# Ledger of designs, part 8: peptides against a protein of PDB entry 5HB3

Target 1, 150 residues: chain A of PDB entry 5HB3
Amino acid sequence: RQMQDRCMSEYNQRIRNAPEGSIDPFRMACYKIIGRCDLSNRSLDGLQTDVNDWIWLQFNLARETDRSLELAGESYGLAELQASIREIGLKHFPKTAAEDTNGSFGMFFYLQILAGMFEQAIAYLYPFSYVDAVHFAIALTYYGLLRPVD

## One batch from the design tools (peptide; aimed at target 1 F93)

Design b1_p11_4_s2 (made by RFdiffusion4, then SolubleMPNN; from b1_p11_4, 4 letters changed)
Fold by OpenDDE base, seed 5:
Structure b1_p11_4_s2 (fold): chain B 150 residues (1-150), chain A 11 residues (1-11)
Amino acid sequence: as target 1 above (150 residues)
Amino acid sequence: KLDEFMAEINS
């Protein structure tokens, strides 16, 4: 708790008072990831990230249950991440094969799988690639990860 | 849309 409070204090001080361009982005990333500072901002300012970096960050920021030493205001769970993935899908990814211009459906399928959204991922993939959807459905069922779709 | 997504995660 004491260390977290110190991290938050330093983070807030730097964000508000540091001269423009003087903040080390990696130091700020450490405050966010280790100190769990300002989790309402789920990006790393001043750092270029790819999809894998982004999803890694989201999982690291996520917590299923609060620790006794964790601040309630800095809590973010898997459910919120899954909701974010759904919203990203609606906003940025094709809903049908006719909308697919660059093959990006595979990336959204990938994100859904990583987030444990297996049933939704299979349902999404099906109209783009029947064969792949069936193959993944068989595999996920074999490992006990796919539930009956209602 | 994909480019917009990449921009969003880096915003």
Scores: peptide ipSAE 0.452, ipTM 0.909, DockQ to the pose 0.149
OpenDDE base, seeds 1, 2, 3, 4: peptide ipSAE 0.438, 0.439, 0.438, 0.437; ipTM 0.906, 0.905, 0.905, 0.906

Design b1_p11_4_s3 (made by RFdiffusion4, then SolubleMPNN; from b1_p11_4, 4 letters changed)
Fold by OpenDDE base, seed 5:
Structure b1_p11_4_s3 (fold): chain B 150 residues (1-150), chain A 11 residues (1-11)
Amino acid sequence: as target 1 above (150 residues)
Amino acid sequence: KLDEFMAQINS
């Protein structure tokens, strides 16, 4: 708790008072990831990231249950991440093959799989690639990960 | 739309 409080204090002080361009983005990333500072901002300012970096960050920031030393205001769970992925899908990814102009459906399928949204991922993939959807459905069922879709 | 997502994760 004491260390976390110190991290938060330093993080906030730097964000508010540091001269422009003087903040080390990697140091700030450490405060966010290790110190769990300012988790309302789920991005790393000043760092270029790809989709894999983004999803890795989201999982690292996520917690299923709060620790005794963790602040309630800095809690973010898998359910919230899954909700975020749903919203991202609605906003940024094709809903039908007719809307697919760049083949990005595979990326959204990938994100859903990583987040454990298996039933939704298969349902999403099906209209884009029947064969791939069936293959993944068989595999997920084999490993006990796919439940009946209602 | 994909470009907008990539911009979002880097904002």
Scores: peptide ipSAE 0.399, ipTM 0.904, DockQ to the pose 0.148
OpenDDE base, seeds 1, 2, 3, 4: peptide ipSAE 0.382, 0.377, 0.382, 0.387; ipTM 0.901, 0.899, 0.901, 0.902

Design b1_p11_4_s4 (made by RFdiffusion4, then SolubleMPNN; from b1_p11_4, 6 letters changed)
Fold by OpenDDE base, seed 2:
Structure b1_p11_4_s4 (fold): chain B 150 residues (1-150), chain A 11 residues (1-11)
Amino acid sequence: as target 1 above (150 residues)
Amino acid sequence: RLDKLMEEINK
């Protein structure tokens, strides 16, 4: 794509040559999102973002591609996103109900569901809210999304 | 709630 090439060129030029603090973070965000520049860095520098912004960005950057055809650092699909969410879970979310002081378990459950990590999401939710976990499990099973034997 | 995560994301 000519547009992608232009974005990449401008992105690289700005990253390398622009004085510190002179880069428009919104422009850089556009290069990231539209131009898919520097996919190894899946953050928006110079912008304050929340979880919704982050997860939105991850899904926009993720592509279902053949990993064998992707260059190093450019391969980012659902599996990589799922891995990222797992890592986030390990670092920032409670592992048990006893560890949950802020009620944040629901957010991690939500992120796992969004990423299609259904079995893990249900397993995670179960000790926090049995009733909710069962209801979601029933729904996911009904739609053929839950594979409890895996 | 997710302050630590937000700090990491916004680096």
Scores: peptide ipSAE 0.047, ipTM 0.736, DockQ to the pose 0.138
OpenDDE base, seeds 1, 3, 4, 5: peptide ipSAE 0.039, 0.031, 0.041, 0.037; ipTM 0.702, 0.660, 0.709, 0.704; seed 5 fails the geometry check

Design b1_p11_5 (made by RFdiffusion4)
Pose (drawn by RFdiffusion4):
Structure b1_p11_5 (pose): chain A 150 residues (1-150), chain P 11 residues (1-11)
Amino acid sequence: as target 1 above (150 residues)
Amino acid sequence: SFSDYTTLIHS
């Protein structure tokens, strides 16, 4: 309780609202991770990072809590992470094979799998490659990670 | 590349 308060406040006063270009970029990153500061802006600004670093951070900052009481601030768990993956799908990725030329649909399928969006990931992949969708569904169903119809 | 994910899916 103490450390979360001290770390959150320290980050707001002495880092976010501090002179720009003064604070080490990695240090700000270490605070965002350790203290889960500013869950509203989950980015790695000031660092040479790629899409995998961004994806990692979304999961790294995610935490699951019993759905019984409040958290300090706004919650960020698998549910919120999935909601973010969904909007990225509509905005940046195609739904039909006609919209895809480079083979990028695989990235969104990969994102949905990471987030545990198994039903949606298989349904998304089938139009691009029914063969792979059929077999990935078999792999998931074998371990019990695919909700079937009654 | 994003296409690498599709290549991996087919491999």

Design b1_p11_5_s1 (made by RFdiffusion4, then SolubleMPNN; from b1_p11_5, 4 letters changed)
Fold by OpenDDE base, seed 1:
Structure b1_p11_5_s1 (fold): chain B 150 residues (1-150), chain A 11 residues (1-11)
Amino acid sequence: as target 1 above (150 residues)
Amino acid sequence: SFSDYTKKLLS
């Protein structure tokens, strides 16, 4: 808790008082990741990141805790992450094969799998690649992760 | 934001 408080203090101080352009984005990232500072902003500003970095950050920040116990009054767990993935899918990824111009469906499938949205992931993948969807469905079922319907 | 990542992916 002491470390978290220190991180929070330093983070807030830098955000508020640091001259423009003087903030070390890596240091701020450390405060974000280790200190869990400003959980409402789940991005790493000033750093070149990709989707893998983003999803890694989301999982690191996600906690299954009661909102009442969060010092910052913020809650972000797996459910919220899954909701975020769903929202991202709606906004940024193709809904049908006809909309897929860049072959990005696989990335959204990947994100859903990482977030444990197995049924949704398979359902999503099927119209794009039924063969892959079937293979993943078999594998997920084998490991007890997919709830098949007879 | 994720939008930035999406832009990169779709580029």
Scores: peptide ipSAE 0.021, ipTM 0.609, DockQ to the pose 0.075
OpenDDE base, seeds 2, 3, 4, 5: peptide ipSAE 0.018, 0.011, 0.020, 0.018; ipTM 0.623, 0.595, 0.641, 0.612

Design b1_p11_5_s2 (made by RFdiffusion4, then SolubleMPNN; from b1_p11_5, 4 letters changed)
Fold by OpenDDE base, seed 2:
Structure b1_p11_5_s2 (fold): chain B 150 residues (1-150), chain A 11 residues (1-11)
Amino acid sequence: as target 1 above (150 residues)
Amino acid sequence: SFSDYYEKILS
């Protein structure tokens, strides 16, 4: 891919040679998203972002490809994203209703659902909202997405 | 790290 190679070349050149603060963060974002440069760093430095931006970026960067064909630092798939979501949950979200002071459990449930972590999402939601957990479980089962025996 | 970035976006 000539385009990817060009992006990678420019990205690396700027990262290495550009004076601090002189790099256009939007340009770097383009290299990241379009050129898939430096996938080991899945953030957009210099830009104001939120959770929606982050999760959007993760999905765009995630690829289910043969890892043997990718550089070690350029491999990123759904499994890695799910691992990241788990890490986020462990560090930043309540584990029980008693720990939830801000009502943020819903966001973590949402992230797990987006990442296809259906069983974990339902299990997580259950102690916070029994009724909602049951409803989602029914829906996910109906669509063949929930595997409660796993 | 990922954690650092997430903390940033949650702020």
Scores: peptide ipSAE 0.055, ipTM 0.772, DockQ to the pose 0.052
OpenDDE base, seeds 1, 3, 4, 5: peptide ipSAE 0.050, 0.052, 0.070, 0.052; ipTM 0.762, 0.766, 0.786, 0.772; seed 4 fails the geometry check

Design b1_p11_5_s3 (made by RFdiffusion4, then SolubleMPNN; from b1_p11_5, 5 letters changed)
Fold by OpenDDE base, seed 4:
Structure b1_p11_5_s3 (fold): chain B 150 residues (1-150), chain A 11 residues (1-11)
Amino acid sequence: as target 1 above (150 residues)
Amino acid sequence: SFSDFTKQLLS
């Protein structure tokens, strides 16, 4: 708690008072990750990141048990992450095999699996790769993780 | 924020 407060203080101070262009994005990233500062902005500004970096950050920031300790409007847990993934899926990933030109469906499947969205992941994967969807469905069912989904 | 993610996907 004390560490978080200190990180937040430093983060805010730097954002407000640092000369333009003098902010070290890596340092700010550390405050973001360790201190969970400014959770309304769940990206690493000023850094070149990819989807793996993004999803890694989301999981590091997601805390179900810490909601009561977070500032109002900055609560972020698994449910919020899942909602974000759904939104991203709707906007940026193919919905049908015909729309898939670069095989990006696999990435969205991967993101859903990581987020525990198993039923949605299987439902999504099925039209792209029947065989893979079936295999994953079998495995997920075996572990009691798969539920019916439309 | 989806900025980092979208930047990667839309690049």
Scores: peptide ipSAE 0.013, ipTM 0.589, DockQ to the pose 0.056
OpenDDE base, seeds 1, 2, 3, 5: peptide ipSAE 0.012, 0.011, 0.011, 0.011; ipTM 0.578, 0.570, 0.568, 0.564

Design b1_p11_5_s4 (made by RFdiffusion4, then SolubleMPNN; from b1_p11_5, 5 letters changed)
Fold by OpenDDE base, seed 4:
Structure b1_p11_5_s4 (fold): chain B 150 residues (1-150), chain A 11 residues (1-11)
Amino acid sequence: as target 1 above (150 residues)
Amino acid sequence: SFSDYFEKLLS
């Protein structure tokens, strides 16, 4: 908690005092990851990142902690990550096979799986790849992770 | 925005 407070203090000082864009993006990333500063912005502006970096960041930020012990506005858990992924899916990924022009459905499936959205992931994958959906459904069921509707 | 950032990643 003390470390977080210090990070927050430093973050606030720098964001207020430094010219826009002058702060080292890597340092800002450290404040975000270690200090959980400014979790409302879950991107790494100013850094060259890819989807893997993005998802890595999301998982690091999505801590399952007692929100009551965290600073107000600085809580981010799995539920919030899942909500973000849902939003991303609605905006940026194909809803049907007919809309899939670049095979990006697999990425969204992957993101959902990583976020523990197993039922939704399988449901999403099914119209794109029946065989794969069944395969994953079997596997997830085997491990007790899939809760299919009766 | 969050969505915009992700869109950039997909490009």
Scores: peptide ipSAE 0.104, ipTM 0.771, DockQ to the pose 0.057
OpenDDE base, seeds 1, 2, 3, 5: peptide ipSAE 0.092, 0.098, 0.097, 0.100; ipTM 0.772, 0.769, 0.770, 0.776

Design b1_p11_6 (made by RFdiffusion4)
Pose (drawn by RFdiffusion4):
Structure b1_p11_6 (pose): chain A 150 residues (1-150), chain P 11 residues (1-11)
Amino acid sequence: as target 1 above (150 residues)
Amino acid sequence: AFEEELYENLT
């Protein structure tokens, strides 16, 4: 309780609203991670990072809490992470094989699997490669990670 | 190349 308050306030006053180019980029990253500061902007600005670093951060900052009472600020769990993966799908990735030339649909399928969007991930993949979709569904169904129809 | 473009779009 104490550390979250001190860390959140310290980050806002003496880092976010501090002279730009003065604070170490990695230090700001360490505060965003340790204190989960500014869950509204989950980026690694000022660092040489790639898409995998961005993906990792989304999950790293995600935390699950019992759905019974409030959290300090806005919650960020698997539900919010999935909502973010969904919009990235509509904006940046194709739905039909005609829209894809490079083989990029695999990235969105990979993202949906990471987020546990198993039903949506299989349904998304089938039009690009029904063979792989059929077998990945078998792998998931075997462990019980695919909600079937009644 | 694609992953670089995706990263730029996401950030």

Design b1_p11_6_s1 (made by RFdiffusion4, then SolubleMPNN; from b1_p11_6, 6 letters changed)
Fold by OpenDDE base, seed 3:
Structure b1_p11_6_s1 (fold): chain B 150 residues (1-150), chain A 11 residues (1-11)
Amino acid sequence: as target 1 above (150 residues)
Amino acid sequence: SFLSELHEKLS
């Protein structure tokens, strides 16, 4: 807790008072990840990141702990991550095979699988790749991760 | 970029 408070103080001080171009983006990333500073902003400014870096950060910030132990307004768990992925899917990924122009459906399928959204992932993949959807469905069912659809 | 827009929208 003392360390977290210090990280938060340093983070806020640098964001507000540091001269332009003097902020070390890696240090700021450490404050974000280790100190859990400013969880409302789940990005790493000043760093070149891709979708893999983004999803890695989301999982590192997500906690399945008792919300009562989290700082007020700084709670972020798997449910919030899943909601974010769902929102991303609605805005940035094809909904049907007819809308697919660049094969990006695979990335959204990947994100859903990582987040444990197995039923949604299989349902999404099915119209794009029947064979792959069936194979994943069989595997997920075998391990008890996929619930049978009624 | 897609990622920048995503970060902005989800922040």
Scores: peptide ipSAE 0.025, ipTM 0.605, DockQ to the pose 0.209
OpenDDE base, seeds 1, 2, 4, 5: peptide ipSAE 0.023, 0.023, 0.023, 0.023; ipTM 0.597, 0.609, 0.628, 0.633

Design b1_p11_6_s2 (made by RFdiffusion4, then SolubleMPNN; from b1_p11_6, 6 letters changed)
Fold by OpenDDE base, seed 4:
Structure b1_p11_6_s2 (fold): chain B 150 residues (1-150), chain A 11 residues (1-11)
Amino acid sequence: as target 1 above (150 residues)
Amino acid sequence: SFLKELHEKLS
């Protein structure tokens, strides 16, 4: 708790007081990751990141928190992550095989799996790769993770 | 980039 408070204080101080262009983005990233600072901005500003970096950050920031104890805007859990992935999917990933020009469907499937969105992941994958969808469905069912909607 | 657009839309 003390370390988190220190990270937050330093993060806020630097954002407010640092001259433009003097902020070390790596240091700010450390504060964000360790201190969970500014959870409304779940990105690493000033750093070149990829989808793997993004999803890694999301999972690191996501916590099961009692929403009743957190200030508005500081709550970020699995549900919020899942909502973000849904939004990303709607905006940036192909909805059908005909729309898939770069094979990016696999990435969105992967993101959904990581976020525990198993039913949605299988449903999404099915029209792109029937065989793969079936194999994953079998595996997920075996582990009791797939809940078929009645 | 996909990520920049992602960041802009998720901020």
Scores: peptide ipSAE 0.023, ipTM 0.572, DockQ to the pose 0.220
OpenDDE base, seeds 1, 2, 3, 5: peptide ipSAE 0.011, 0.014, 0.024, 0.014; ipTM 0.541, 0.531, 0.548, 0.573; seeds 3, 5 fail the geometry check

Design b1_p11_6_s3 (made by RFdiffusion4, then SolubleMPNN; from b1_p11_6, 7 letters changed)
Fold by OpenDDE base, seed 3:
Structure b1_p11_6_s3 (fold): chain B 150 residues (1-150), chain A 11 residues (1-11)
Amino acid sequence: as target 1 above (150 residues)
Amino acid sequence: DFLKQLHEALS
């Protein structure tokens, strides 16, 4: 708790008071990751990042903590991550094979699998790649991760 | 930039 408070204090002080261009983005990233500072902004400003860096950060920040111990504005768990992935899917990924121009369906499938959204992932993949969807469905069922609709 | 658009959409 003392470390988190110190990280938060330093993070806020630098954001508010540091001269333009003097902020070390790597140091700010350390405060973000270690201190979980400013969970409303789940990005690494000033760094060149890709989708893999983004999803890695989301999982590192996500905690299944007792909601009673977290300030309402600072709660970020698996449910919030899943909601974010769903929102991203609606806005940025193809809905049908006909809309897929860049083969990006695989990335959205991957994000859903990482987030434990197995049923949704299989349902999404099926119209793009029937064979792959069936193979993943078999594997997920074997491990008891896929809940067949009754 | 897809990532920038993503960050803006989720902010």
Scores: peptide ipSAE 0.019, ipTM 0.542, DockQ to the pose 0.222
OpenDDE base, seeds 1, 2, 4, 5: peptide ipSAE 0.009, 0.009, 0.019, 0.009; ipTM 0.499, 0.488, 0.552, 0.491

Design b1_p11_6_s4 (made by RFdiffusion4, then SolubleMPNN; from b1_p11_6, 8 letters changed)
Fold by OpenDDE base, seed 3:
Structure b1_p11_6_s4 (fold): chain B 150 residues (1-150), chain A 11 residues (1-11)
Amino acid sequence: as target 1 above (150 residues)
Amino acid sequence: SILKKLHEKLS
């Protein structure tokens, strides 16, 4: 808790008071990751990141803790992570095979699987790759992870 | 943790 408080203090001080161009983005990233600072902004500013970096950060920041124990009243758990993935899917990934120009459907499928959104992942994958969707559905059903619709 | 919550959801 003391470390988290120090990270939060330093993070806020630098965001507010640091001269332009003087902020070390790597140091700020450390505060973000270790201190879980400013959970409303779940990105690493000033760093070049890809989708893998983004999803890693989301899972790193996500905690299922009592809200009373969270600093500054901020909470970020599995439900919020799943909501974020859904939102990103709506904005940045193809809805149909006809809209797919670069094969990015696989990445969105991957993100949904990581977040435990199995039914949605299979439903999404099916129109893009029937064979893959069926194989994943069989495997997920076998392990009791997929809940088939009646 | 997020993993514990995920396991609980899937159990």
Scores: peptide ipSAE 0.020, ipTM 0.515, DockQ to the pose 0.027
OpenDDE base, seeds 1, 2, 4, 5: peptide ipSAE 0.012, 0.011, 0.018, 0.012; ipTM 0.440, 0.433, 0.480, 0.438

Design b1_p11_7 (made by RFdiffusion4)
Pose (drawn by RFdiffusion4):
Structure b1_p11_7 (pose): chain A 150 residues (1-150), chain P 11 residues (1-11)
Amino acid sequence: as target 1 above (150 residues)
Amino acid sequence: KLDEFFAEINE
């Protein structure tokens, strides 16, 4: 309780609202991770990072809590992470094979798998490659990670 | 920056 309050406040007063270009980029990153500061802007600004660093941060900052009472601020768990993966799908990735030329649909499928969006990931992949979709579903069904129809 | 990542993937 104490550390979360001190860390959150310290980050807002002495880092976010501090002179720009003065605070080490990695230090700001360390605070965002350790204290989960500013869950509203989950980016690694000022660092030479790639898409994998961004993906990692989304999960790194995610935490699951019992759905019974409040958290300090807004919650960020698997549910919110999935909601974010879904909008990236509509905005940046195709749904039909005609919309894809470079083979990028695989990235969105990969993102949905990471987020545990198994039903949606298989349904998304089938139009691009039914063979792979069929077998990935078999792999998931074997471990019980695919909700079948009654 | 995030949109640029996805633009590069879609190239």

Design b1_p11_7_s1 (made by RFdiffusion4, then SolubleMPNN; from b1_p11_7, 5 letters changed)
Fold by OpenDDE base, seed 2:
Structure b1_p11_7_s1 (fold): chain B 150 residues (1-150), chain A 11 residues (1-11)
Amino acid sequence: as target 1 above (150 residues)
Amino acid sequence: KLDELLDKINS
């Protein structure tokens, strides 16, 4: 707790008082990841990141919260991450094979799998690659992760 | 930032 409070204090002080361009982005990343500072901003400013960096950060920041905390707007768990992935899919990834210009459907499939959205991931992949969807479905079912029917 | 990353992937 004492360390967390110190991280929060230093983070807030730097955000408010540091001269422009003087903030070390790696230090700020440490405050966010270790100190859990400013969890409403789930990005690493000033760093060159990719989708893997982004998803790694989301999982590190996500915590299982009680339902009561979910109502308070301060909770970020797996459900919120899954919602974010769904929104990303709607905005940035092809919905059909006809919309796929560069094969980016695979990345969205990957993100859904990482987020535990197995049924949705398989359903999404199926029209793009029948063979791959079937293989993944078999594997996920074998490990008890896929529920084909309710 | 995520939007920018995704734009890069989809380009």
Scores: peptide ipSAE 0.071, ipTM 0.800, DockQ to the pose 0.838
OpenDDE base, seeds 1, 3, 4, 5: peptide ipSAE 0.070, 0.057, 0.069, 0.071; ipTM 0.797, 0.786, 0.798, 0.801

Design b1_p11_7_s2 (made by RFdiffusion4, then SolubleMPNN; from b1_p11_7, 4 letters changed)
Fold by OpenDDE base, seed 4:
Structure b1_p11_7_s2 (fold): chain B 150 residues (1-150), chain A 11 residues (1-11)
Amino acid sequence: as target 1 above (150 residues)
Amino acid sequence: KLDKLFEEINK
């Protein structure tokens, strides 16, 4: 708690008072990751990041904790991450094979799988790659991760 | 920022 409070204090102080460009982005990232500061902003400013970095960050920030237990009063869990991924999918990824120009469907499938959205991932993949969807479905079912609709 | 990230992926 003390560490978190300190991180939050320092983070807030720096974000508000530091001259532009003077903030060490890595330090700010540490405050975000370790201190769970400003969870409403789930990005790392001033750092070159890719999708893998982004998703890594999301998982690190995601906690299954009650909001009341978090000092920041911010709650970000797996459900919220899943919601974010859904939104990203709707905005940035092809919905149908006909819309797929760059083969980016695989990335969205990947993100969904990582986030444990197995049913949705399979359903999404199916029209793009039947064979792959079936294979993944079998595997996920084998591990008890896919809930087949009876 | 997030939008930009995913826009780049779709290029």
Scores: peptide ipSAE 0.242, ipTM 0.844, DockQ to the pose 0.816
OpenDDE base, seeds 1, 2, 3, 5: peptide ipSAE 0.235, 0.237, 0.232, 0.236; ipTM 0.840, 0.840, 0.839, 0.842

Design b1_p11_7_s3 (made by RFdiffusion4, then SolubleMPNN; from b1_p11_7, 6 letters changed)
Fold by OpenDDE base, seed 2:
Structure b1_p11_7_s3 (fold): chain B 150 residues (1-150), chain A 11 residues (1-11)
Amino acid sequence: as target 1 above (150 residues)
Amino acid sequence: KLDQLLEQINS
């Protein structure tokens, strides 16, 4: 608790008082990840990141919230991450094979799998690659992760 | 930021 409070204090002080361009983005990232500072902003400003960096950050910031805290506007867990992945899927990824120009469907499939959206991931992949969808479905079923009847 | 990353992937 003392460390978290100190991180929050330093984070807020730097955001408010540091000269423009003097903020070390790696230090700010440490405050966010370790100190859980400013969780409403789930990005690493000033860093060159990719989709893997983004998804890694989301998982590190996500916590199981007590149902009592779900009423508090600051809950970020797996459900919120899954909702975010659905939203980005609707905006940035092909919905059908006919819309796929760059083969980006695989990335969206990957994000859904990482977020535990197994049934949705398989359903999404199926029209793009039947063979791959069946293979993944078999594997997920073997590990008890896919519930085809639900 | 994710939107920008995804735009780069789709470009």
Scores: peptide ipSAE 0.128, ipTM 0.822, DockQ to the pose 0.765
OpenDDE base, seeds 1, 3, 4, 5: peptide ipSAE 0.115, 0.119, 0.127, 0.121; ipTM 0.821, 0.823, 0.822, 0.820; seed 5 fails the geometry check

Design b1_p11_8 (made by RFdiffusion4)
Pose (drawn by RFdiffusion4):
Structure b1_p11_8 (pose): chain A 150 residues (1-150), chain P 11 residues (1-11)
Amino acid sequence: as target 1 above (150 residues)
Amino acid sequence: AFEEELLAALQ
Protein backbone atom coordinates (compact mmCIF):
# COMPACT_ATOMS: atom_id res chain seq x y z
CA ARG A 1 0.00 0.00 0.00
CA GLN A 2 2.61 2.50 1.00
CA MET A 3 5.06 1.76 -1.82
CA GLN A 4 2.40 1.83 -4.54
CA ASP A 5 1.25 5.26 -3.33
CA ARG A 6 4.78 6.66 -2.97
CA CYS A 7 5.93 5.20 -6.28
CA MET A 8 2.83 6.37 -8.20
CA SER A 9 3.00 9.90 -6.81
CA GLU A 10 6.81 10.09 -7.24
CA TYR A 11 6.46 9.11 -10.88
CA ASN A 12 3.79 11.76 -11.56
CA GLN A 13 5.42 14.66 -9.79
CA ARG A 14 9.14 14.05 -10.22
CA ILE A 15 9.29 12.20 -13.51
CA ARG A 16 6.24 12.70 -15.80
CA ASN A 17 5.95 16.37 -14.92
CA ALA A 18 9.72 16.84 -14.67
CA PRO A 19 11.99 18.60 -17.16
CA GLU A 20 11.95 16.71 -20.41
CA GLY A 21 15.25 15.10 -21.44
CA SER A 22 16.40 15.16 -17.86
CA ILE A 23 15.28 11.74 -16.56
CA ASP A 24 16.97 8.57 -17.80
CA PRO A 25 14.72 6.76 -20.31
CA PHE A 26 15.43 3.41 -18.72
CA ARG A 27 14.63 4.77 -15.27
CA MET A 28 11.17 5.86 -16.41
CA ALA A 29 10.78 2.37 -17.86
CA CYS A 30 11.79 0.80 -14.54
CA TYR A 31 9.14 2.80 -12.68
CA LYS A 32 6.42 2.00 -15.21
CA ILE A 33 7.20 -1.74 -14.74
CA ILE A 34 7.89 -1.97 -11.00
CA GLY A 35 5.10 0.36 -9.94
CA ARG A 36 2.80 -0.27 -12.87
CA CYS A 37 2.63 3.51 -13.26
CA ASP A 38 0.50 4.94 -16.04
CA LEU A 39 -1.23 1.80 -17.30
CA SER A 40 -2.92 4.11 -19.79
CA ASN A 41 0.23 4.55 -21.84
CA ARG A 42 1.99 1.19 -22.03
CA SER A 43 4.90 2.20 -24.25
CA LEU A 44 8.68 2.25 -24.02
CA ASP A 45 9.40 5.78 -25.21
CA GLY A 46 13.00 6.91 -25.50
CA LEU A 47 14.36 3.42 -25.94
CA GLN A 48 15.52 1.47 -29.01
CA THR A 49 12.75 -1.10 -28.83
CA ASP A 50 10.89 -3.34 -31.33
CA VAL A 51 7.47 -4.92 -31.62
CA ASN A 52 8.49 -7.73 -29.31
CA ASP A 53 9.39 -5.28 -26.58
CA TRP A 54 5.96 -3.69 -26.97
CA ILE A 55 4.19 -7.02 -26.79
CA TRP A 56 6.19 -8.03 -23.73
CA LEU A 57 5.29 -4.87 -21.91
CA GLN A 58 1.53 -5.41 -22.49
CA PHE A 59 1.74 -8.76 -20.73
CA ASN A 60 4.29 -7.66 -18.17
CA LEU A 61 1.97 -4.92 -16.92
CA ALA A 62 -1.09 -7.24 -16.93
CA ARG A 63 -2.24 -8.59 -13.62
CA GLU A 64 -5.24 -10.73 -12.74
CA THR A 65 -7.33 -9.98 -9.67
CA ASP A 66 -10.36 -11.72 -8.17
CA ARG A 67 -13.47 -10.26 -9.76
CA SER A 68 -14.94 -9.19 -6.41
CA LEU A 69 -13.67 -5.70 -5.52
CA GLU A 70 -11.97 -2.57 -6.85
CA LEU A 71 -8.34 -1.81 -7.62
CA ALA A 72 -6.51 1.48 -7.15
CA GLY A 73 -7.18 3.13 -10.51
CA GLU A 74 -8.30 1.24 -13.58
CA SER A 75 -7.78 -2.52 -13.84
CA TYR A 76 -5.53 -4.06 -16.47
CA GLY A 77 -5.71 -7.81 -16.87
CA LEU A 78 -6.05 -10.39 -19.60
CA ALA A 79 -9.47 -9.01 -20.50
CA GLU A 80 -8.20 -5.55 -21.20
CA LEU A 81 -5.16 -6.97 -23.01
CA GLN A 82 -7.39 -8.99 -25.33
CA ALA A 83 -9.53 -6.00 -26.07
CA SER A 84 -6.42 -4.18 -27.15
CA ILE A 85 -5.30 -7.15 -29.42
CA ARG A 86 -8.66 -7.11 -31.07
CA GLU A 87 -8.55 -3.48 -32.19
CA ILE A 88 -4.97 -3.87 -33.45
CA GLY A 89 -6.40 -6.71 -35.61
CA LEU A 90 -9.05 -4.57 -37.26
CA LYS A 91 -6.72 -1.63 -37.75
CA HIS A 92 -3.46 -3.22 -38.94
CA PHE A 93 -4.10 -6.79 -40.09
CA PRO A 94 -6.12 -8.38 -42.95
CA LYS A 95 -8.96 -10.87 -42.67
CA THR A 96 -8.90 -12.35 -46.16
CA ALA A 97 -6.03 -13.90 -48.17
CA ALA A 98 -6.62 -11.23 -50.82
CA GLU A 99 -5.64 -8.50 -48.33
CA ASP A 100 -2.35 -10.23 -47.45
CA THR A 101 0.72 -10.37 -49.67
CA ASN A 102 3.70 -10.52 -47.28
CA GLY A 103 2.56 -13.24 -44.87
CA SER A 104 1.88 -10.89 -42.00
CA PHE A 105 -1.39 -12.51 -40.87
CA GLY A 106 0.85 -14.86 -38.92
CA MET A 107 1.78 -12.04 -36.52
CA PHE A 108 -1.83 -11.39 -35.53
CA PHE A 109 -2.44 -15.11 -35.12
CA TYR A 110 0.65 -15.16 -32.87
CA LEU A 111 -0.70 -12.24 -30.83
CA GLN A 112 -4.09 -13.89 -30.36
CA ILE A 113 -2.44 -17.11 -29.18
CA LEU A 114 -0.34 -15.23 -26.63
CA ALA A 115 -3.45 -13.55 -25.25
CA GLY A 116 -5.27 -16.87 -24.99
CA MET A 117 -7.74 -15.89 -27.70
CA PHE A 118 -7.67 -19.48 -28.92
CA GLU A 119 -11.08 -19.69 -30.56
CA GLN A 120 -10.61 -16.41 -32.34
CA ALA A 121 -7.01 -17.23 -33.35
CA ILE A 122 -7.94 -20.50 -35.06
CA ALA A 123 -10.95 -18.94 -36.81
CA TYR A 124 -8.73 -16.14 -38.00
CA LEU A 125 -6.03 -18.41 -39.39
CA TYR A 126 -8.23 -20.89 -41.25
CA PRO A 127 -8.80 -18.69 -44.35
CA PHE A 128 -5.06 -18.14 -44.77
CA SER A 129 -3.97 -21.71 -44.12
CA TYR A 130 -6.63 -24.26 -43.22
CA VAL A 131 -4.00 -26.97 -42.79
CA ASP A 132 -2.15 -25.13 -40.01
CA ALA A 133 -5.41 -24.01 -38.41
CA VAL A 134 -6.72 -27.59 -38.31
CA HIS A 135 -3.61 -28.93 -36.60
CA PHE A 136 -3.12 -26.05 -34.14
CA ALA A 137 -6.72 -26.63 -33.10
CA ILE A 138 -5.85 -30.31 -32.54
CA ALA A 139 -2.91 -29.28 -30.33
CA LEU A 140 -5.10 -26.96 -28.27
CA THR A 141 -8.05 -29.40 -28.03
CA TYR A 142 -5.70 -32.08 -26.72
CA TYR A 143 -4.80 -29.95 -23.70
CA GLY A 144 -8.36 -28.60 -23.40
CA LEU A 145 -7.75 -25.07 -24.60
CA LEU A 146 -10.46 -24.78 -27.27
CA ARG A 147 -14.14 -24.33 -26.49
CA PRO A 148 -16.09 -26.67 -28.83
CA VAL A 149 -19.73 -26.37 -29.90
CA ASP A 150 -22.24 -28.58 -28.11
CA ALA P 1 10.61 -4.06 -42.44
CA PHE P 2 7.04 -5.01 -41.63
CA GLU P 3 7.80 -5.34 -37.90
CA GLU P 4 9.34 -1.82 -37.97
CA GLU P 5 6.27 -0.43 -39.70
CA LEU P 6 4.02 -2.19 -37.21
CA LEU P 7 5.98 -0.82 -34.27
CA ALA P 8 5.82 2.71 -35.66
CA ALA P 9 2.03 2.35 -36.17
CA LEU P 10 1.60 1.03 -32.62
CA GLN P 11 3.58 3.99 -31.21

Design b1_p11_8_s1 (made by RFdiffusion4, then SolubleMPNN; from b1_p11_8, 7 letters changed)
Fold by OpenDDE base, seed 5:
Structure b1_p11_8_s1 (fold): chain B 150 residues (1-150), chain A 11 residues (1-11)
Amino acid sequence: as target 1 above (150 residues)
Amino acid sequence: SELEKLLESLR
């Protein structure tokens, strides 16, 4: 892909040669998103972003199968994203209701749902909010997204 | 991770 080649070239050139502080972060973001440049760094440096921006970026950059014409050598798919969310959950989110001091359990539930981790999301939510967990479980089951387990 | 940084900023 000619466009991708150009993006890669320009990205590399700017990263290496541009004076410090002179790089337009929006331009660099375009190179990353469109050109898939430097996918080992899945962040948008120099931009104010939030969790929604992060998760959006992860999904855009994730590929289950690499295109034959893709210049990026990195492999990053849904499985890797799910693994990342699991790890973040273990480190930064409450595991029990007793640990929840700021109500952050909802954010982790949200991230798990977005990543298609439905069974885990429901299991996680249950001790924090029984009613909500049951409602989501019913809905997910109805749409064939939840597989009941023992 | 980047997400960790973002989460910290949101707390």
Scores: peptide ipSAE 0.125, ipTM 0.825, DockQ to the pose 0.214
OpenDDE base, seeds 1, 2, 3, 4: peptide ipSAE 0.118, 0.123, 0.121, 0.074; ipTM 0.818, 0.820, 0.818, 0.807

